# Designs tried in a protein design run: peptides against a protein of PDB entry 2Q3Z. Part 41

Target 1, 272 residues: chain A of PDB entry 2Q3Z
Amino acid sequence: YVLTQQGFIYQGSAKFIKNIPWNFGQFEDGILDICLILLDVNPKFLKNAGRDCSRRSSPVYVGRVVSGMVNCNDDQGVLLGRWDNNYGDGVSPMSWIGSVDILRRWKNHGCQRVKYGQCWVFAAVACTVLRCLGIPTRVVTNYNSAHDQNSNLLIEYFRNEFGEIQGDKSEMIWNFHCWVESWMTRPDLQPGYEGWQALDPTPQEKSEGTYCCGPVPVRAIKEGDLSTKYDAPFVFAEVNADVVDWIQQDDGSVHKSINRSLIVGLKISTKS
Target 2, 254 residues: chain A of PDB entry 2Q3Z as posed
Amino acid sequence: YVLTQQGFIYQGSAKFIKNIPWNFGQFQDGILDICLILLDVNPKFLKNAGRDCSRRSSPVYVGRVGSGMVNCNDDQGVLLGRWDNNYGDGVSPMSWIGSVDILRRWKNHGCQRVKYGQCWVFAAVACTVLRCLGIPTRVVTNYNSAHDSNLLIEYFRNSEMIWNFHCWVESWMTRPDLQPGYEGWQALDPTPQEKSEGTYCCGPVPVRAIKEGDLSTKYDAPFVFAEVNADVVDWIQKSINRSLIVGLKISTKS

## One batch from the design tools (peptide; aimed at target 1 C119 W174 F176 H177)

Design b2_p20_8_s4 (made by RFdiffusion4, then SolubleMPNN; from b2_p20_8, 12 letters changed)
Fold by OpenDDE base, seed 1:
Structure b2_p20_8_s4 (fold): chain B 272 residues (1-272), chain A 20 residues (1-20)
Amino acid sequence: as target 1 above (272 residues)
Amino acid sequence: DWSLLQLTVGEYLEYLKELE
């Protein structure tokens, strides 16, 4: 999980699983230096360099910083996400074959955001950076991945009287979503939460004011301990949310219906 | 290849229908 430079990332859907080869390339020339630049341009370093550097011995701290810096939201991060199929002014997310080119482009253009990424690109770059920094990390794919926007552990669809989903009011489920899991101890938590920690670099929701997510113990998610830092409710919802339909009737009343056809969460871990 | 893009479940289902 540290030494492997070539691997596969799972994509597609639960019924039609696909994968692509990916070059993580954490040991290629200059990549470690770029990862160090990433740390040196993070907001916490810019605010207080001494404090930031003193905390870099903590994989918990570094993991959270990397989660935030792989996306360009809120900072001089690496990637700009885009999901509207309009990539003419950049590179299509599907065109990337590895993390090395992305990181080199970012550095060579003065840490200017690279256009564009989607979840697997964010996850793969995060995986490369974390491995460079000595943190065992793997890319994870979750099919039917929920995006809970209001922290109620539900995915809520609002439908008009014609049964049409009101997109502006409704939450969403991804066909697939990728993030990373990193192996680390958690001295900041009670004993027993060491091991795999989920980190999500795709900018979905803000955590403590920054688009970042985790680390949160995989064990906490499995056991339903939503009080565990960081961002346990959000990650829990990605894999366990229930789906509810709010259906407007002709008379203006609203009917609540549990949607049992959409099953949230099918997680696959990679070997590399 | 739309099958490799991250889509909402609804969008993906519509994509699959177009392939059939």
Scores: peptide ipSAE 0.370, ipTM 0.875, DockQ to the pose 0.612
OpenDDE base, seeds 2, 3, 4, 5: peptide ipSAE 0.259, 0.347, 0.337, 0.326; ipTM 0.817, 0.868, 0.865, 0.862; seed 3 fails the geometry check

## One batch from the design tools (peptide; aimed at target 1 S145 F158)

Design b2_p21_1 (made by RFdiffusion4)
Pose (drawn by RFdiffusion4):
Structure b2_p21_1 (pose): chain A 254 residues (1-148, 151-160, 170-248, 256-272), chain P 21 residues (1-21)
Amino acid sequence: as target 2 above (254 residues)
Amino acid sequence: SSELHKDEDAPYWKFTIIHHD
């Protein structure tokens, strides 16, 4: 979770899982410096640099800023999202085989966002950043499935959608800032929309808090709970509707 | 007639689909 520089990102579908190899490259030349630069351009550093550097004692703080800076609403984030099959301005999300070239591109262009990312690209870059800084991190994929004239599927078909698959990262740490027993894997979601409140979204939120439905736990627990849960009911006339099943075959490299 | 209601008070995806006669 710290030292291995290549891994797998799972894509495809719940029935046909694709394992896409990836070069996280966290110890390649210039990557650590780029990661320290990423911290020094984060909005909290601009607001109070002395306090920001002091807070870097915490993997919660750093995990939040690190993952949060990958797809940042501010112009200084690492990647720009796009899902319309129109990637001519730059580079397709399906093209990348690693996080390194993106990080280097980002540094060389005044810390401007690199076009383009999709959920697995953001998660892959977040893994590289956090592994470089020493926070044990893994990329995770969740799969969702539809069964087909449903209004539910029409509403979605035609960025908090429910996708065929969605990726995020999990990082390992204690949580002295929370009630006891929430140490371990924390979910961090670097996909775009920081929207409700706060400088960043989403996480870190303990995986246990998600499993337990303890959605008051910081940070951004409802956003992660929504990626692995959806409750759908029909009233034809009360009935459970399985036209949409969310939270299947959640996967990571062994 | 049919209607789709998303529960905006729910902190996650919660839907109710109503079918009218």

Design b2_p21_1_s1 (made by RFdiffusion4, then SolubleMPNN; from b2_p21_1, 8 letters changed)
Fold by OpenDDE base, seed 4:
Structure b2_p21_1_s1 (fold): chain B 272 residues (1-272), chain A 21 residues (1-21)
Amino acid sequence: as target 1 above (272 residues)
Amino acid sequence: KKELIIDESAPYFKFTIIHYP
């Protein structure tokens, strides 16, 4: 989880699992320096360098910083996300084959955001950075991954009587979503939450005002402890959200249908 | 009956499942 530089990222769908090779390259020349630059340009460092540096011994703190800095939202982060299939002014997310080129581009262009990333790219870069910093980390793919936008543990989509989805009001499920899990102790939590912690660098929702997510103990998610910091409800929803189908009638009335079928969440973690 | 509604953004795309009576 620290030493392996080559691996695979799982993609596709639950029924048709695919993978791509990925060069994490955490030990390649200059990558550690770039990771340190990433820390030195984070908002917390810029605000109070001494305080930030004093906290870098905490993988919890570092993990959260990295989660935020891998995306360029709110800061001088690494990657700009784009999902509209218009990548002509950058690199298509599907074109990347490793983290090294991304990180080098970022640094070499004065920490200018790299175009473009999607979930697996964000996750892979985060994995590289965290491994480089000595934190055991793996990429995780979750099929049928829910994107809960209102923190109610429900994926709510609206349709009319004809079955037409009201996209502007509907929450959605991703065919797959990638994030990372990092191994760390959690002295900030009750005993027993040491181990794998979920971190999500894809800018989906803000956590405490910043596009970051985690760390949250995988155990907490499995046990349904949603009070556990950080962002337990969001991560829980990604893997366990209930699906609610709202049927809107012509008169504006809405009827609720709950899908009891388990469709959300099929998590696969890398073994390297 | 279930119907899968797929977003056109690939390979990373959103979808929902519509259930019919």
Scores: peptide ipSAE 0.200, ipTM 0.718, DockQ to the pose 0.056
OpenDDE base, seeds 1, 2, 3, 5: peptide ipSAE 0.025, 0.068, 0.059, 0.022; ipTM 0.640, 0.678, 0.652, 0.482

Design b2_p21_1_s2 (made by RFdiffusion4, then SolubleMPNN; from b2_p21_1, 11 letters changed)
Fold by OpenDDE base, seed 5:
Structure b2_p21_1_s2 (fold): chain B 272 residues (1-272), chain A 21 residues (1-21)
Amino acid sequence: as target 1 above (272 residues)
Amino acid sequence: KKELIIDESAPYYKFYIKWYP
């Protein structure tokens, strides 16, 4: 998990699983230096360098910083996300084959955001950085992944009487989503939550004012303990959200249907 | 029970899934 430099990222759909090879390259020349630069340009370091440095021995702290810094939202982060198929002024997210080129481009252009990334690119770069910093990390793919936008653990569809989705009001279920899991102890939590922790560097929702997510114990998600920091409800919803159909009739009446089946979430953890 | 299906109109590698009609 720390030593492996090459691996696979799983993509596609639940019924048609695909993968691509990926070069994480955490031991390639200059990559460690770039990871250290990433830490030195994070908002917490810029605010109080001494305090930030004193906390870098904590994988919990570092993991949260990295999840925020891999995306360029709200900081000098590495990647700009884009999902509208307009990539002419950069590199298509689908063109990347490794983390090294992305990190080198970021550093060589004065820590300017690299265009462009999507979830697997964010996850892969985060995996490289975390491994480089000595934190055992793996990329995770979740099929039929929910994006809860209003923190109610539901994915809501808004439909007319004919079953047609109305505008952009409905929440999203992705064919797949990628994040990372990192191995660490959790001295900040009650005993028993050591082990794999979920971290999500894709800028989906803000956590404490920053586009970051986790770390949250995988065990907490499995057991439904939503009180555990960080961001347990959001990660839980990605893999376990219920689906609600809001149906508006022609007369203006509204009713809902709830689907509690395990359609949402099929998580695959990589071996390396 | 509803089944999720691929949105055939989605041009993206990562895309939104809709309910089977």
Scores: peptide ipSAE 0.255, ipTM 0.739, DockQ to the pose 0.043
OpenDDE base, seeds 1, 2, 3, 4: peptide ipSAE 0.244, 0.142, 0.218, 0.274; ipTM 0.741, 0.733, 0.723, 0.744; seeds 1, 4 fail the geometry check

Design b2_p21_1_s3 (made by RFdiffusion4, then SolubleMPNN; from b2_p21_1, 10 letters changed)
Fold by OpenDDE base, seed 5:
Structure b2_p21_1_s3 (fold): chain B 272 residues (1-272), chain A 21 residues (1-21)
Amino acid sequence: as target 1 above (272 residues)
Amino acid sequence: KKELIFDESAPYYKFHIIWYP
């Protein structure tokens, strides 16, 4: 989880699982230096360098910083996400085959955001950085992954009277979504939550004002303990959200049509 | 039974699920 530099990232769908090879390359020349630069340009360091540096011994703190810095939202982060198939002014997310080129491009261009990334690219770069910093980390793929936008643990679809989906109002499920799990103790929590912690660097929702997610104990998600920091409800929803189908009438009123549970989520952890 | 409705954006795409009796 720290020593492996090459691996696979799982993609596709629950019924048709695919994978791509990926070079994490955490031990390649200059990568550690780039990871340290990433820490030195994070907002917390810029605000108070001494305080930030004093906390870098905590994998909880570092994990949260990295989850925020892998995306360029709200900071000088590494990757700009794009999902509209317009990649002409950059590199298609589907073209990347490793984290090293991305990190080198970021550093070589004065820490300017690299165009472009999607979930597996974000996750893979985060995995590289965390491993480079000595935190055991693996990429995780979740099929039928929910994106809860309003923190109610529901994926809500809206339909008109004719049954047509109102896409601008409806929440969505991804065919797959990738994030990382890192091994760490959690002295900031009650005993028993040491182990794998979920971190999500894809800019989906803000956490405490920043596009970051986690760390949250995998155990907490499994047991449904949504009170555990960080971002337990969001991660829980990704793997366990209920789905609600609303029908909107002409007068604007809505009523529940369908409520389904346990349709969301099929998590696969990488072996390396 | 259910049907998946999605906007084609491979390999990463969002979809809706429609349930039928």
Scores: peptide ipSAE 0.188, ipTM 0.718, DockQ to the pose 0.051
OpenDDE base, seeds 1, 2, 3, 4: peptide ipSAE 0.029, 0.031, 0.024, 0.040; ipTM 0.636, 0.580, 0.563, 0.724; seeds 1, 2 fail the geometry check

Design b2_p21_1_s4 (made by RFdiffusion4, then SolubleMPNN; from b2_p21_1, 11 letters changed)
Fold by OpenDDE base, seed 3:
Structure b2_p21_1_s4 (fold): chain B 272 residues (1-272), chain A 21 residues (1-21)
Amino acid sequence: as target 1 above (272 residues)
Amino acid sequence: KKELIIDKNAPYYKFYIIWYP
């Protein structure tokens, strides 16, 4: 989880699993230096360098910083996300074959955001950075991955009597989503939550005002302990959300229906 | 009949899933 520089990232759908090769390249020349630059340009360092540096011995702290800094939404982070298939002014997310080129481009252009990334690109870059910093990390793919926007652990669709979705489709389910899991102790939590921690660098929802996610113990998610830091409800929903249809009738009545046709969450962890 | 709907605006390999009852 630290030594392997080449691996695979799983994509596709639950019924049609695909993968792509990826060069993480954590030991290539200059990559560690770039990771240190990433830490030195993070908002917490800029606000209070001494405090930030004093906390870099904590994988929990560093993991959360990296989660926020891999995306550029709130800071001088690495990647700009884009999903509309308009990539002409940058690099298509589908064209990347490794993290090294992305990180080098970011650094060489004065820490200017790299265009463009999607979930597996964000996850892969985060994996590289965390491995560089000595944190065992793996990329995770979750099929039928839910994006809960209101922290109610539900994906809700409003429908008319004919089953047609009404209004804006704010909450959706992805065919797949990628994030990372890092191995660390959790001295900030009650005993028993050491081990794999989920971190999501894809800018989906803000956590404490910043587009970051985690670390949250995988065990907490598995056991349904949503009180654990950080962002347990959101990560839980990604892998366990229920799909609810609110069927609206002409007479104003509303019927609640649990959609059992789509099962949210099928997580695959890499071995390298 | 329940139908799986794919968001046509999403990239070819990544898409939103919507079930219609």
Scores: peptide ipSAE 0.267, ipTM 0.753, DockQ to the pose 0.048
OpenDDE base, seeds 1, 2, 4, 5: peptide ipSAE 0.226, 0.229, 0.035, 0.030; ipTM 0.731, 0.740, 0.620, 0.610

Design b2_p21_2 (made by RFdiffusion4)
Pose (drawn by RFdiffusion4):
Structure b2_p21_2 (pose): chain A 254 residues (1-148, 151-160, 170-248, 256-272), chain P 21 residues (1-21)
Amino acid sequence: as target 2 above (254 residues)
Amino acid sequence: DEIEEYKEQTASETVPVTPPP
C-alpha cells in the first residue's frame, strides 16, 4: 500500500471485470517534489500557510487535501473531468497507463489542470500522491447494474450520476478526531463536484461509518454512502424495484 | 454477439445497461 509502484484498476462491468494495470510511479524522479508542490498550492496554504504546514502532521488533513487537490474546483487542481467522448483538446482518460505523466504535465503548465480525467484517473493519481507521502492507499472500484422502459434509467441516460463503475481510494489511518473505533480504511473520493460545503470533497470518511450508516461522521459521509447504496421503491397500487442495483463486486488488488 | 455488444457498451464508464444472460 506504500511501496509497490504498479497495481491494478478494475473497470468493465460487474459481470465482466477488467483489470487494467497501472504505474502509480510514486518514487519516480520529481514525483515527491511535485507532491510537495501540490500541498503548497492548496487553498488552505494560501489562506494560512503556517497553519497549513502545522496540520500536515495529520494523515486526515493531508489525505483530504491530497485527494481533494486532484480534481479541485479551483483552477490549480491536477485534472479536469470529461465524459462526452470528446477528448480532442487533450488526452483521453482511457489512454493513460500511469499517474506520472499527468503529474509532470500538471507541474509544467503552471499547476493547471490536465485534460482529461474520469473517475479511475482521479483515483489513480490520488493513489500516487498519497502513497508518495507515505499514507497507505489503494484504488477501489464499485460496480452498478441496470435491468431494462424505466423512468429511473431514462432520468440518468438523458455529475453525481450512478455509473456502470465508479472508482475512489481508501487510505489507512487512525481517527483521533472522531469517536473511538473508526481507525483503519478511510474512503477518499477525488471525483469533481465539491458542492455541499467545505474546501474539499469527498472524505476521508471511515469505511465502517459507511457500512454502519453513521452518516454524521466527517468527512462527507453521505456522498460515499450514496455511491454504494440506492433505495428504489415502486408504487403501482409499495414494492422494491431492482431496475437499479448499486454496490456490487467492490474490488481492489490483492 | 450479444456478449460482445455488451462488452463494447460497458468498455468505459457509462450509465448501466442490462447484462446479457

Design b2_p21_2_s1 (made by RFdiffusion4, then SolubleMPNN; from b2_p21_2, 13 letters changed)
Fold by OpenDDE base, seed 1:
Structure b2_p21_2_s1 (fold): chain B 272 residues (1-272), chain A 21 residues (1-21)
Amino acid sequence: as target 1 above (272 residues)
Amino acid sequence: SAEEEFLKENSVQTVPITAPP
């Protein structure tokens, strides 16, 4: 988890699993220096350098900083996300073969955001940075991954009498989503929450005003402890949300239907 | 092949088409 520089990232769908090779390259020349620059340009360091540096001994603190800094939302972060297939002014997310080129581009262009990333690119870069900083980390893929926007643990679709979705889909289910899990103790929590912690660097929702997510104990998600820091409800919904259809009839009546055909969550953890 | 096309389409993060065929 710390020593592996070459690996695979899972993509595709639950029915058709695909993997791609990825160079994490955490021990390549200059990568550690880039990771340190990433820490030194984070908003918490810029606000109070002494306080930020004093907290860098905590994997919990560092993990949360890295999850925010891998995306360029709210800060001088590494990657700009894009999903509309318009990549002509940058690099297609599908063109990346490793984290090293992305990190070098970011540094060499004065910490300017790199165009473009999607979930596996964000996760892979976060994995590289965390490994470089000595935190055991793996990339995780979740198929049929939910994005809950209103924190009700449901994915809700509004439909007309013909079953057509009304309005813009605010809430969505991804074919797949990638994030990372990092191994750490949780002295900030009750005993028993040590081990794998989920961190999501893809800018989906704000946590405490910043596009970041986690760390949250994988155990807390499994046990349904939604009070656990950080962002337990959101991560829980990614893997466990129920899908509800609200069907409006011509008479103005609304029928609630549970969509049992859409099963949220099939998580695969990488072995390396 | 249909499988290759499907794999290509699922090489990016997308919203599953929930529309019934």
Scores: peptide ipSAE 0.126, ipTM 0.737, DockQ to the pose 0.428
OpenDDE base, seeds 2, 3, 4, 5: peptide ipSAE 0.062, 0.081, 0.049, 0.115; ipTM 0.676, 0.732, 0.694, 0.739

Design b2_p21_2_s2 (made by RFdiffusion4, then SolubleMPNN; from b2_p21_2, 11 letters changed)
Fold by OpenDDE base, seed 2:
Structure b2_p21_2_s2 (fold): chain B 272 residues (1-272), chain A 21 residues (1-21)
Amino acid sequence: as target 1 above (272 residues)
Amino acid sequence: SAEEEFLKKTSSQTVPITAPP
């Protein structure tokens, strides 16, 4: 997980699983230096360099910093996300074949955001950075991945009496979503939560005021322990949310229906 | 288009919401 420079990232849908080759390139020339620059431009370093540096021995701390810095939201982070198929002023997310060019572009342009990324690009860059920093990391793909915006573990759709969706579709399910799992001890938690920790660098929701997610023990998610930091409810919902339709009738009555046609969550972890 | 079909196969997208039965 630290030594592998080339791998595959799973994409597509639950019914049509695909993969792409990816060069993580954590040992390529200058990549370690770029990863160190990433740490040195993070908001916590800029606020208090001594405090930030003193905490870099913690993979929990570093993982959370990297999760925030791989996206350019709230900081001088690496990638700008875009999903509208309008990439004429940058590089299409689908065009990337590895993390190295992205990181080099970011550094060479004065830590300006690279256009553009989507979930697997964010995850892959995070994987490169974490591996470069000595943290065992793998990319994971979750099919039918829920984005819960209100931390209620539900994806809710409002419908009229005809079943037509009303209002803004704020909550969504991705065909697939990628994040990373990193191996670390959790001395900040109760015993037994060492091992794989989920980290999500795609800017979906703010955690403690920053677009970052995790680390959260994969075990805690599996066991349904939502009290564990960080962001357990959000990550749990990505893989386990129920889809609910709220059907409003003309008389003002509301019917709650569980949408069984949308099954959230099919996680695939990479073997290498 | 072939490009649109390719994008649907490789890009992350929201799952189309089907009406409840």
Scores: peptide ipSAE 0.266, ipTM 0.793, DockQ to the pose 0.256
OpenDDE base, seeds 1, 3, 4, 5: peptide ipSAE 0.101, 0.221, 0.088, 0.202; ipTM 0.745, 0.814, 0.737, 0.784

Design b2_p21_2_s3 (made by RFdiffusion4, then SolubleMPNN; from b2_p21_2, 10 letters changed)
Fold by OpenDDE base, seed 4:
Structure b2_p21_2_s3 (fold): chain B 272 residues (1-272), chain A 21 residues (1-21)
Amino acid sequence: as target 1 above (272 residues)
Amino acid sequence: SAEEEFLKLTSSQTVPVTAPP
């Protein structure tokens, strides 16, 4: 997980799983230096360099920093996300074949955000960075991945009296979503949560005021321990949320219905 | 379209939701 520079990222849908080759390239020339620059431009370093540096021995701390810095939200991070299929002023997320070019572009343009990324691009870059920093990391794909926006472990669709989804009020499920899992000890938690930790660099929700996510023990998610930092409810919902329809009735009442047609979560962890 | 299908497989998209029964 640290040594592999070439791999595959799973995409598509639960019914039609596909993969793309990806060059993580964590050992290519200059990539480690770029990863160190990434750390040196993070908000915590800028606020207090000594404190930030003193904490870089913690993969928990570093993982959380990286999850925030891979996206350009709130900081001088690497990638700008875009999902509207309008990429004319940058590079289409679908065009990337590896992390190296992205990181080099970012650094070479004065740590200016690279346009554009989507989930697998964010995840892949995070994977590269974390591997560079000696943290065993793998990309994870979750099909029918929920994006819980209000931390209630539900994906809620609001429907009018005709059954039409009110998109502006409704939450969403991604056809697929990618994040990373990194191997860490968790001295900041109760015993037993060492192992794979989920980190999500795609800017979906803020965690403690920053677009970052994790690390959270995969075990905690599996066991439903939502009290475990960081961001256990959100990550849990990505793979386990129930889907609910709120159906407006003619009398103005709203009926809650469990939607059994949508099954959230089919997680695939990469072998490389 | 073929382009739409390609996009669904190669990019992040929201899952379409059908009306409940």
Scores: peptide ipSAE 0.324, ipTM 0.829, DockQ to the pose 0.273
OpenDDE base, seeds 1, 2, 3, 5: peptide ipSAE 0.238, 0.290, 0.309, 0.242; ipTM 0.776, 0.809, 0.821, 0.778

Design b2_p21_2_s4 (made by RFdiffusion4, then SolubleMPNN; from b2_p21_2, 11 letters changed)
Fold by OpenDDE base, seed 3:
Structure b2_p21_2_s4 (fold): chain B 272 residues (1-272), chain A 21 residues (1-21)
Amino acid sequence: as target 1 above (272 residues)
Amino acid sequence: SAEEEYLKLTSTQTVPITAPP
């Protein structure tokens, strides 16, 4: 989880699982230095360098910083996400084969955001950075991954009488989504929440005003302890959300239906 | 094949999963 530089990232769908090779490259020349630059340009450092540096011994603190800095939302982060298939002014997310080129491009262009990433790119870069910083980390793929926007643990679809989705989809379920899990103690929590912690660097929802997510104990998600910091409800929803259809009839009546055909969440963790 | 096309498409986050109620 720290020493492996090459691995695989799972993609595709629940029924059609595929993978791509990925070079994490955490030991390649200059990569550690770039990771340190990433820390030195984070908003907390810019606000109070002494306080930020004093907290870098905490993998909880560092993990949260990294999850925010891997995306360029709200800061000088590494990657700009794009999902509309218009990548002509940058690099297609599908073109990346490793984290090293991304990090080097970011640094060499004055810490300007690299175009473009999607979830596995964000996750892979975060994995590289965290491993560089000595935090055991693995990439995780979740199939049928929910994106809950209103913190109600539901994915809600509005449908007409024919079952067709109406309007813009505010909430959605991805065919797959990737994030990372990092191994750390949680002295900031009650005993027993040490171990794997979920961190999500893909900019999906803001946490405490910043596009970041976690760390949250995997145990807390499994046990349904949604009070556990950080961002337990959101991560829980990614893997456990219920799907609700609001079916509007011609007479204007609305029927609430639980969609039992859509099963959210099928998580695969890598072994290295 | 339809499977091959689907596999290509799902190499990215481009397919929001929907199912009839």
Scores: peptide ipSAE 0.141, ipTM 0.770, DockQ to the pose 0.390
OpenDDE base, seeds 1, 2, 4, 5: peptide ipSAE 0.100, 0.086, 0.057, 0.058; ipTM 0.760, 0.721, 0.710, 0.724

Design b2_p21_3 (made by RFdiffusion4)
Pose (drawn by RFdiffusion4):
Structure b2_p21_3 (pose): chain A 254 residues (1-148, 151-160, 170-248, 256-272), chain P 21 residues (1-21)
Amino acid sequence: as target 2 above (254 residues)
Amino acid sequence: SHTPFPPPPHAQEEWEQQTAP
């Protein structure tokens, strides 16, 4: 989770899982410096640099900033999202085989966002950043499935959608800032929309808090709970509707 | 049977590539 520089990102569908190899490259030349730069341009550093550097004692703080800076609403984030099959301004999300070239591009262009990312690209870059800084991190994929004239599927078809698959990262750490027993894997979601409140979204939120439905636990627990849960009910006339099943075959490299 | 969840129309091309076995 710290030292291995290549891994797998799972894509495709719940039925046909694709394992896409990836070069996280966290110890390649210039990557650590780029990661330290990423911290020094984060909005919390601009607001109070002395405090920001002091808070870097915490993997909760750093994990939040690190993952949060990958797809930042501010112009100094690492990547810009796009899902309209129109990637001519820059580079397709399906093209990348690693996080390194994106990070280098980002540094060389005044810390401007690199076009373009999709959920697995953001997650892959977040893994590189956090692994480089020493926080044990893994990329995870969740799969969702539809069964087909449903109004539910129409509403979605035609960025908090429910997708065929969605990726995020999990990082390992204690949580002395929370009630006891929430140490371990924390979910961090670097996909784009920081929207409800706060400098960043989403996480870190303990995976256990998600499983337990303890959605008051910081940070951004409802956003992560919504990626792996969806409750759908019909009233033809009360009935459970399985036209949408969310939270299937959640996967990571062994 | 359950199928891969579809995307918006403007994302159809990549969706077909991703769902292809």

